# Peptides against a protein of PDB entry 3VA4, part 7

Target 1, 107 residues: chain A of PDB entry 3VA4
Amino acid sequence: EPIGQLRLFSGTHGPERDFPLYLGKNVVGRSPDCSVALPFPSISKQHAVIEISAWNKAPILQDCGSLNGTQIVKPPRVLPPGVSHRLRDQELILFADFPCQYHRLDV

## One batch from the design tools (peptide)

Design b1_p11_2_s2 (made by RFdiffusion4, then SolubleMPNN; from b1_p11_2, 5 letters changed)
Fold by OpenDDE base, seed 3:
Structure b1_p11_2_s2 (fold): chain B 107 residues (1-107), chain A 11 residues (1-11)
Amino acid sequence: as target 1 above (107 residues)
Amino acid sequence: APVVFDPSVLE
């Protein structure tokens, strides 16, 4: 059962997509085997990782040394590679130039 | 490179 969700907002790339997030490491990247597969040229094969240690613990987001970066929207912040960022519910994230939103599931 | 994004667009 998914503990969280990462929503990729609709855009020129296509419609909105929701990705389930589970306990452990949820890799975000262009590679098709990623938990959150974003098949776009500007996304690195292994772009970032969202690690969830427990259902009641905030997920940790880390950029994996991506080419085009990972940013938090509010307040604006570019995440240094490998530095842990604790995600807040409804956090808005930019993977390269793709806007996404993390949402915790209360199930 | 940093990307400018206006979150108001999502509201």
Scores: peptide ipSAE 0.134, ipTM 0.746, DockQ to the pose 0.189
Fold by OpenDDE base, seed 1:
Structure b1_p11_2_s2 (fold): chain B 107 residues (1-107), chain A 11 residues (1-11)
Amino acid sequence: as target 1 above (107 residues)
Amino acid sequence: APVVFDPSVLE
């Protein structure tokens, strides 16, 4: 059962896509093996990771040293590689130039 | 360069 959801908003790339997030590491990247697979050239093979612990279930987002970066939209903030950022419900994130939104599921 | 995203369009 998913603990959270990451929504990739619709855009020139195509329609909206929702990715379930589970306990443990949810890798965001261009590689098809990623939990959150974003098959776009500007996304690194392993771009970022969203880790969810069973203890509090609050996701921790970390950029994995991506080429085009990971940013929090509001307030604006570029995430330094490897620095933990606790995601807030409904938080807007930019992986390169792709806007996404994290949603905490009530489970 | 990264694309500037206006979050207000999602509100």
Scores: peptide ipSAE 0.066, ipTM 0.712, DockQ to the pose 0.247
Fold by OpenDDE base, seed 2:
Structure b1_p11_2_s2 (fold): chain B 107 residues (1-107), chain A 11 residues (1-11)
Amino acid sequence: as target 1 above (107 residues)
Amino acid sequence: APVVFDPSVLE
């Protein structure tokens, strides 16, 4: 059962898409086998990872050395590769230039 | 280069 959700907002690429997030590592990337598959050329094949250790713990976001980076929107911050960022509910994230939002599901 | 994003656009 999904513990959270990552929403890719609508844009020039197309409509909004929602990705379920599960316990463990949820890889964000261009590769089709990623948990959060973002099939766009500016996204690295393995771009970032969202790790959820428990249903009642905030997920950890790490950039995986992506070419075009991972950023937190509020407050603005570029995430250095491999550095853990604890996601807050409703956190806004940029993977390259693609805005996304994390939210916890009530389980 | 970091992307400048206005979150109010999405709210």
Scores: peptide ipSAE 0.162, ipTM 0.765, DockQ to the pose 0.186
Fold by OpenDDE base, seed 5:
Structure b1_p11_2_s2 (fold): chain B 107 residues (1-107), chain A 11 residues (1-11)
Amino acid sequence: as target 1 above (107 residues)
Amino acid sequence: APVVFDPSVLE
């Protein structure tokens, strides 16, 4: 069962979408086989990865060398490629210019 | 360049 969720907020692309996050690697990208598939031109085919090693550990977000970057919103920070960022509950993330929010599920 | 995003818009 899912341990977390990544929410893509509504925008010009369409309505809000919620993506379940599981143990292991959850790839964020434009490719349709990504766990978090964001089929938008500004998103790299493999843009970033959210890795969850255990249900009781914070997920790790890494940019995968994306063209348009991955950023944390509060406080603002551009994530260098391959550098681990520990996600906080309710954290706001920009994949390129697409705002998302991570939250831990109560399971 | 980094995108400036106002998170209050999402609240």
Scores: peptide ipSAE 0.148, ipTM 0.752, DockQ to the pose 0.172

Design b1_p11_2_s3 (made by RFdiffusion4, then SolubleMPNN; from b1_p11_2, 5 letters changed)
Fold by OpenDDE base, seed 2:
Structure b1_p11_2_s3 (fold): chain B 107 residues (1-107), chain A 11 residues (1-11)
Amino acid sequence: as target 1 above (107 residues)
Amino acid sequence: PPVVFDPSVLE
């Protein structure tokens, strides 16, 4: 059962897409095997990871040394590779230039 | 390079 969700907002790439997030590591990347598969050339094959250790703990986001970076929107910051960022509910994230939003599911 | 994004566009 998913613990959270990552929403990819609609844009020039197409419509909104929602990705379930589970306990453990949820890899964000261009590779189709990723939990959050973003099949866009500006996304690295393994771009970032969202790790959820428990249903009642905030997920941890790490950039995996992506080419075009991972950013938090509010407050604005670029995430250095491998540095843990604790995600807040409803947090807005940029993977390269693709805006996404994390939210907890009521489970 | 970092992207400047206005989140109000998506809210």
Scores: peptide ipSAE 0.140, ipTM 0.768, DockQ to the pose 0.186
Fold by OpenDDE base, seed 1:
Structure b1_p11_2_s3 (fold): chain B 107 residues (1-107), chain A 11 residues (1-11)
Amino acid sequence: as target 1 above (107 residues)
Amino acid sequence: PPVVFDPSVLE
């Protein structure tokens, strides 16, 4: 069962989409086999990773050296590649120019 | 990246 969710907000690209997050590595990227598949040209094939461990279910977000970056919205911060960022519930994230929100599921 | 996002629009 999913223990988290990443919501892609609606925009010019189309309607809102929700992606389940599981234990292990959840890759965010343009490649269709990514856990969080964002099929947009500005998203790198493997853009970022959200890793959730059994020991600590709070996700760790890392940019994977993406072309157009990964940012935390509040407070604003560009994530350097490979640097771990522990996601807070309801945290807002920009993958390139696509706003998303992480939600912890009550499980 | 040059993207500016106002989170208040989501609240």
Scores: peptide ipSAE 0.134, ipTM 0.761, DockQ to the pose 0.194
Fold by OpenDDE base, seed 5:
Structure b1_p11_2_s3 (fold): chain B 107 residues (1-107), chain A 11 residues (1-11)
Amino acid sequence: as target 1 above (107 residues)
Amino acid sequence: PPVVFDPSVLE
């Protein structure tokens, strides 16, 4: 059962996509086997990871040394590779130039 | 460099 969701907003790439997030590691990347598969050239094969250790704990976002980076939108901040960032509900994230939003599911 | 993004465009 998913406990979180990552929304990829619509854009030139296509329509909005919603990715369920589960306990454990949810890899964000261009590779098709990623939990959050973003099949775009500017996304690294293994771009970032959203790790959820428990249903009652905020997810941890880490950039995996991506080429085009991972950023928090408000306030704007580039995430250094491997540094943990605790995600807030409704947080806006840029993977390369793709805007996404995390939100906790009411389950 | 950091990408400038206006989140109000998405909401």
Scores: peptide ipSAE 0.122, ipTM 0.753, DockQ to the pose 0.168
Fold by OpenDDE base, seed 3:
Structure b1_p11_2_s3 (fold): chain B 107 residues (1-107), chain A 11 residues (1-11)
Amino acid sequence: as target 1 above (107 residues)
Amino acid sequence: PPVVFDPSVLE
């Protein structure tokens, strides 16, 4: 049962995609075996990780030393590699130049 | 690598 969801907004790459997030580590990256597989050249093979320790705790986002970075949109902030960022519900995230949104699933 | 996000995507 998914605890959260990461939405990749529609764009030149194609339509919107929704990725379920589960307890544990949800890797974001270009590699096809990633939990959140973003098969785009500007995304690193292992770009970032969203770790969910419990359903009632905010997920932790970390950039994994990606080439093109991970940013929070509001307020604007570039995430240093390996530094933990607590995700807020409805948080807007840029993986490279791909806009995404995290939201908690109340299930 | 600052990228400008257009919030109109949410509309």
Scores: peptide ipSAE 0.103, ipTM 0.740, DockQ to the pose 0.205

Design b1_p11_2_s4 (made by RFdiffusion4, then SolubleMPNN; from b1_p11_2, 5 letters changed)
Fold by OpenDDE base, seed 5:
Structure b1_p11_2_s4 (fold): chain B 107 residues (1-107), chain A 11 residues (1-11)
Amino acid sequence: as target 1 above (107 residues)
Amino acid sequence: SPVVFDPSVLE
């Protein structure tokens, strides 16, 4: 069962979408086989990864060398490629210019 | 260049 969720907020692209996050690597990218598939041209095929090593540990977000970057919204921070960022519950993330939010599920 | 985003818009 999912341990977390990544929400893609609604926008010009369409309505809100919720993606379940599981133990292991949850790849964010334009490629349709990504766990979090964001089929938009500004998103890299393999854009970022959210890795959850255990249900009681904060997920780790890493940019995968994306073209348009991965940023934490509050406080603002551009994530260097390959550098681990521990996600906080309710954290707001920009993949390119697409705002998303991570939250831990009560399981 | 980093994108400027107002998170209050989403909440």
Scores: peptide ipSAE 0.153, ipTM 0.770, DockQ to the pose 0.177
Fold by OpenDDE base, seed 3:
Structure b1_p11_2_s4 (fold): chain B 107 residues (1-107), chain A 11 residues (1-11)
Amino acid sequence: as target 1 above (107 residues)
Amino acid sequence: SPVVFDPSVLE
């Protein structure tokens, strides 16, 4: 059962997509075997990871040394590679230039 | 190289 969701907002790439997030590591990247597969050339094959250790703990977002970076929108911050960022509910994230939103699911 | 977020995406 998913305990979180990552929403990719609609844009020039196409419609909105919702990705379920599970306990453990949820890899964000261009590779098709990623939990959150973003098949766009500006996204690194393994771009970032969202790790969820428990349903009642905030997920940890970490950039994996991506080419075009991972940013938090509010307040604006570029995430250094390998540095843990604790995600807040409804947090807005840029993977390269693709806006996404994390939200916690009620389970 | 910061990316500018367009808030209209949320509308």
Scores: peptide ipSAE 0.140, ipTM 0.761, DockQ to the pose 0.200
Fold by OpenDDE base, seed 1:
Structure b1_p11_2_s4 (fold): chain B 107 residues (1-107), chain A 11 residues (1-11)
Amino acid sequence: as target 1 above (107 residues)
Amino acid sequence: SPVVFDPSVLE
């Protein structure tokens, strides 16, 4: 069962999409086999990773050296590649220019 | 170059 959810907000690309997040590594990227597949040119094939562990269900977000970056919206911050950011519930994230929101599921 | 995003749009 999913531990969290990443919501891609609706936009010019189309409607809202919700991606389940599981224990382990959830790769965000343009490649179709990514856990969070964002099939858009500005997204790197392997853009970022959201890792959730059994002993700490608060996800860790890392940019994977993406071309167009990963940013936290509030407070604004560009994430350096490989630097861990602990996601808060309802955290707003930009992958390139695509706004997303992390939601912790009550599991 | 960081993307400017107003989070109030999503609230």
Scores: peptide ipSAE 0.143, ipTM 0.758, DockQ to the pose 0.180
Fold by OpenDDE base, seed 2:
Structure b1_p11_2_s4 (fold): chain B 107 residues (1-107), chain A 11 residues (1-11)
Amino acid sequence: as target 1 above (107 residues)
Amino acid sequence: SPVVFDPSVLE
């Protein structure tokens, strides 16, 4: 059962997409085998990871040394590779230039 | 170069 959701907002790439997030590591990347598959050239094959260790604990986001980076929107911050960022509910994230939003699901 | 994003456009 999903613990959270990552929403890719609509844009020039197409409509909004929602990705379920589960306990453990949820890889964000261009590779189709990623939990959050973003099939866009500017996204690295393995771009970032969202790790959820428990249903009642904030997920951890880490950039995986992506080419075009991972950023938090509010407050604005570029995430250094491998540095843990605790996601807040409703957090807005940029993977390269693609805006996304994390939200918790009821468990 | 970091992307400048206005989150209000998504809300």
Scores: peptide ipSAE 0.155, ipTM 0.774, DockQ to the pose 0.180

## One batch from the design tools (peptide)

Design b1_p12_1 (made by RFdiffusion4)
Fold by OpenDDE base, seed 3:
Structure b1_p12_1 (fold): chain B 107 residues (1-107), chain A 12 residues (1-12)
Amino acid sequence: as target 1 above (107 residues)
Amino acid sequence: LMTPQQALELLA
């Protein structure tokens, strides 16, 4: 079962959506096969990846060389492509201009 | 790209 969650906040695109995150690679992107499928033109087909190695370890977020970038909101940080960022619980993330939040689930 | 402040405004 899922050990994390990525929430896409509601916006002009539509209502809030929650995506379960599992052990292994959870790809964020516009392609429909992505674990976190964000079917919006400003999102790259394979935009980023959230990799979870164990339930008791912080997930690793990497931008995959996306066109419109991946950012952490607080503290502000633009993620260079391929550089590992350890996600904190409740971390706010921008994929392009789409605000999301990572949440660690109780397992 | 969106600024952090803009993102926070959306969430407020």
Scores: peptide ipSAE 0.077, ipTM 0.730, DockQ to the pose 0.815
Fold by OpenDDE base, seed 2:
Structure b1_p12_1 (fold): chain B 107 residues (1-107), chain A 12 residues (1-12)
Amino acid sequence: as target 1 above (107 residues)
Amino acid sequence: LMTPQQALELLA
């Protein structure tokens, strides 16, 4: 069962989408085999990774050397490639210019 | 890159 959720907010690309997050590595990218598949040209094939080591630990977000970057909205931060960022519940994230939100699920 | 302010405005 999913431990977390990544929400892609609605926009010019289409309606809102919710992606389940599981234990281990959840890859965010344009490639269709990514756990969080964002099929948009500005998203890198393997853009970022959200790693969840345990159900009671905060996930770690890392940019994978994406072309258009990964940013935290509040507080503002551009994530350098490969640098670990511990996600807080309700964290707002930009993958390229696509707004997303991480949500911890209570299971 | 989109600014944090721009991102917040999109989510408002």
Scores: peptide ipSAE 0.075, ipTM 0.732, DockQ to the pose 0.750
Fold by OpenDDE base, seed 4:
Structure b1_p12_1 (fold): chain B 107 residues (1-107), chain A 12 residues (1-12)
Amino acid sequence: as target 1 above (107 residues)
Amino acid sequence: LMTPQQALELLA
């Protein structure tokens, strides 16, 4: 069962999409085998990772050395590669220039 | 490249 959800907001790329997040590593990237597949040229093949552990209910987001970066919107912060960021419910994230939102599910 | 401020305005 999914523990969280990542919403990709609508834009020039198309309509809104929701991606389930599971226990363990959820890779965000352009590669089709990523858990969160964002098939856009500005997204790195393996762009970032959202890791959810059994002992820590809050997911950890890390940029994987992406070309166009990962940012938190509020408060504004550019994530250095490999540095852990603890996601808050309803956190707004930019992968390159694609706005997304994390939602914690009740499980 | 979209800035965090621009993203906030877009989603507000």
Scores: peptide ipSAE 0.082, ipTM 0.735, DockQ to the pose 0.917
Fold by OpenDDE base, seed 1:
Structure b1_p12_1 (fold): chain B 107 residues (1-107), chain A 12 residues (1-12)
Amino acid sequence: as target 1 above (107 residues)
Amino acid sequence: LMTPQQALELLA
């Protein structure tokens, strides 16, 4: 069962999309086998990872050395590659030019 | 690239 959700907001790329997040590593990237597949040229093949553990269901976000970066919106912060960021419920995230929002599911 | 401020304005 999914522990969280990552929403990609609608934009010029198309409509809104929701991605389920599970225990373990949820890779965000352009590669089609990513858990959160964002098939856009500005997204790195392996862009970032959202890791959720059983002992701590709050996800850890980590940029994987992406070309166009990962940013937190409030408060604004560019995530250095490989540095862990604990996601808060309703956190707004920028993967390159794509705004997303993390939502913790009540399960 | 989009800035966090631009994202907030877009989503508002």
Scores: peptide ipSAE 0.643, ipTM 0.941, DockQ to the pose 0.962

Design b1_p12_1_s1 (made by RFdiffusion4, then SolubleMPNN; from b1_p12_1, 4 letters changed)
Fold by OpenDDE base, seed 3:
Structure b1_p12_1_s1 (fold): chain B 107 residues (1-107), chain A 12 residues (1-12)
Amino acid sequence: as target 1 above (107 residues)
Amino acid sequence: MLTPEEALELLA
């Protein structure tokens, strides 16, 4: 069962979508095989990865050298490629220009 | 890319 969730907020692209996150690597990208598939041209095929090592540990977000970047909204931070960022519950993330939110699920 | 301000406006 999922232990986290990534929410893509609604926008001009369409309605809100919720993606379950599991133990291991959850790839974010335009490729349809990604755990978090964002089929938009501004998203890289393999854009970023959210790695969850245990239910009681904060997930690690890494940008995978994406073209249009990965950012944390508050406090603002552009994530350099390959640098680990520990996600906080309710953290707001931009993949390119798509606003998302990480949520820790009760397990 | 969006600025943080622009991102927050999208969520409001």
Scores: peptide ipSAE 0.062, ipTM 0.724, DockQ to the pose 0.805
Fold by OpenDDE base, seed 2:
Structure b1_p12_1_s1 (fold): chain B 107 residues (1-107), chain A 12 residues (1-12)
Amino acid sequence: as target 1 above (107 residues)
Amino acid sequence: MLTPEEALELLA
């Protein structure tokens, strides 16, 4: 069962989408085999990774050297490639220009 | 890349 959720907000690309997050590595990218598949040209094939080590620990977000970057909205931060960022519940994230939100699921 | 302000506007 999913431990978290990544929500892609609605926009010019289409309606809102929710992606389940599981234990281990959840890859965010344009490739169709990614856990969080964002099929948009500005998203790198393997853009970022959200790693969840345990159900009671905060996930770790890392940019994978993406072309158009990964940013935290509040407080503002551009994530350097490979640098670990501990996600807070309700964290707002930009993958390239696509706004998303991480949500912890209560099990 | 979007600025934080631009990002927040998209979420409003």
Scores: peptide ipSAE 0.058, ipTM 0.725, DockQ to the pose 0.814
Fold by OpenDDE base, seed 4:
Formats: sequence, structure tokens, C-alpha cells
Structure b1_p12_1_s1 (fold): chain B 107 residues (1-107), chain A 12 residues (1-12)
Amino acid sequence: as target 1 above (107 residues)
Amino acid sequence: MLTPEEALELLA
């Protein structure tokens, strides 16, 4: 069962999409085998990772050395590669220039 | 990269 959700907001790329997040590592990237596949040229093949552990329900977001970066919108922060960021419910995230939102599911 | 302000505008 999904523990969280990542919403990609609508834009010039197309309509809104929701991606389920599961226990373990959820890779965000352009590669089609990523858990959160964002098939856009500005997204790195393996762009970032959202890891959810059994003992800590809050996901950890890390940029994987992406070309165009990962940012938190509010409060604003550019994430250095490999540095852990604890996601809060309803956190707004930019992968490159694609706005997304994390949502915690009740499980 | 988009600025935080630009990102917020997209989500408003």
C-alpha cells in the first residue's frame, strides 16, 4: 500500500499526475524504470530519491547530483546533492522547473 | 532555475 503521494502539477508538459510512494526508495527521474518517472529532458535519468522508512514515516528527499537541481519552495532552499531533507506533509518541491507536492497518506 | 516566487505563482 502507498504511504505517500507525489503530485506533479499541470503545466505546459500536460495534465496533473499523481505518483504513489512506498516504503523504501522511490527514485524520481527521467528513466522509465523510476518509481516517479518524469519523462522530460530537463530531468536527470536519476534525479532524486524519496526514501520512506518503517520507523520514520516522514520521507527523506535527496537530490542525486541532478543537472538542473531540486528545490524546496517554502521556505526556499536549493538542496545540495546527497544532503537529506525531511519532507513535511504538503511540501512543495521543484525538480528542475517542475512543481510537485508531497502528501502523506493515512495508513 | 525557477525562483520560489515563480513557483508559488504556478501553484496559486
Scores: peptide ipSAE 0.050, ipTM 0.715, DockQ to the pose 0.802
Fold by OpenDDE base, seed 1:
Structure b1_p12_1_s1 (fold): chain B 107 residues (1-107), chain A 12 residues (1-12)
Amino acid sequence: as target 1 above (107 residues)
Amino acid sequence: MLTPEEALELLA
């Protein structure tokens, strides 16, 4: 069962979408086989990864060397490639220009 | 790349 959720907010691209996050690696990217598939040209094929372990259900977010970057909104932080960021519940994230929010599921 | 301020405005 999913441990978390990533919400892509609604925008000019369309309505909001919710993506379940599971134990292991949840790849965010433009490729359709990504766990979090964001089929937009400004998103890299493999843009970022959200990794959740059995020992720590708080996800680790890493940018994968994306072209247009990954940012934490508050407090502001641009994530250098490969640098781990521990996601907080309700964290707001920008993948390129697409605002998303992580939500921890209480299961 | 959006600024954090711009991102927050989008979510308001």
Scores: peptide ipSAE 0.058, ipTM 0.719, DockQ to the pose 0.906

Design b1_p12_1_s2 (made by RFdiffusion4, then SolubleMPNN; from b1_p12_1 with L1M Q5E Q6E)
Fold by OpenDDE base, seed 3:
Structure b1_p12_1_s2 (fold): chain B 107 residues (1-107), chain A 12 residues (1-12)
Amino acid sequence: as target 1 above (107 residues)
Amino acid sequence: MMTPEEALELLA
C-alpha cells in the first residue's frame, strides 16, 4: 500500500488528482509509464524522482534535468538537477508551472 | 516558469 501521496492541485488543466507514492523510485513526468504521470507539454518525459527508502524516512526529491524545472515553494528554492532534497510533510512543489503537495500517509 | 508567489496565490 502507499506510504505517501502527491496531490496535483486543480487548475486550468482540470480537477485535483492524487497519486500514491510507494517504496522505491516514483518518477514524475509526462511519460504515461511514470508513477506520477503529468501529461502536459511543459513537463519533461522524465521530470523528477521521488525516492522513498523507508516509511520512517523523509522522501528524497530530485529534478532529472527537466526543461522547465522543479521548485520548492516555501521557502522558495529552485532544485538543481540531481541534487537531493528531503521532502517535508505538506511540502509544496512546482513541477514546471504545476503546483503539487506531498503528504505523508499514516501507516 | 511560475513564481512561488504566483503558486501561493493559486492555493489561497
Scores: peptide ipSAE 0.045, ipTM 0.710, DockQ to the pose 0.915
Fold by OpenDDE base, seed 4:
Structure b1_p12_1_s2 (fold): chain B 107 residues (1-107), chain A 12 residues (1-12)
Amino acid sequence: as target 1 above (107 residues)
Amino acid sequence: MMTPEEALELLA
């Protein structure tokens, strides 16, 4: 069962999409085998990772050395590669120029 | 690259 959800907001790329997040590593990237597949040229093949552990339900977001970066919107922060960021419910994230939102599910 | 401020305005 999904523990969280990542919403990709609508834009010039198309309509809104929701991606389920599971226990373990959820890779965000352009590669089709990523858990959160964002098939856009500005997204790195393996762009970032959202890891959810059993003992800590709050996800950890890390940029994987992406070309165009990962940012938190509020409060503003550019994530250095490999540095852990604890996601809060409803956190707004930019993967390159693509705005997303994390939502914690009740499980 | 879109700035955090621009993203916030987009989603507000």
Scores: peptide ipSAE 0.041, ipTM 0.707, DockQ to the pose 0.922
Fold by OpenDDE base, seed 2:
Structure b1_p12_1_s2 (fold): chain B 107 residues (1-107), chain A 12 residues (1-12)
Amino acid sequence: as target 1 above (107 residues)
Amino acid sequence: MMTPEEALELLA
């Protein structure tokens, strides 16, 4: 069962989408085999990764050297490639220009 | 690249 959720907010690309997050590595990218598949040209094939080591630990977000970057909205921060960022519940994230939100699921 | 401020405005 999913431990977390990544929500892609609605926009010019289409309606809102929710992606389940599981233990281990959840890859965010344009490639269709990604756990969080964002089929948009500005998203890198393997853009970022959200790693969840345990159900009671905060996930770690890392940019994978994406072309258009990964940013935390508040407080503002552009994530350097490969640098670990511990996600807080309700964290707002930009993958390229796509706003998303991480949500911890209560199990 | 969209700024954090612009992102917040979109989500408000």
Scores: peptide ipSAE 0.041, ipTM 0.704, DockQ to the pose 0.945
Fold by OpenDDE base, seed 1:
Structure b1_p12_1_s2 (fold): chain B 107 residues (1-107), chain A 12 residues (1-12)
Amino acid sequence: as target 1 above (107 residues)
Amino acid sequence: MMTPEEALELLA
């Protein structure tokens, strides 16, 4: 069962989308086989990864050396490639210019 | 890239 959720907010690209997050690596990227598939040209094929372990259900977000970057919105932080960021519930994230929100599921 | 401030404005 999913441990978390990543919401892509609605925008010019279309309606909002919710992506379930599971234990292990949840890859965010343009490639259709990504766990969080964002099929937009400004998103790298493998843009970032959200990793959730059995020992720590709070996800770790890492940018994978994306072209257009990954940012935390509040407080503002551009994530250097490969640097771990522990996601807080309701964290707002920019993958390139696409605003998303992490939600921890209470299951 | 979009600034955090701009992102917050979009979500307001």
Scores: peptide ipSAE 0.046, ipTM 0.711, DockQ to the pose 0.949

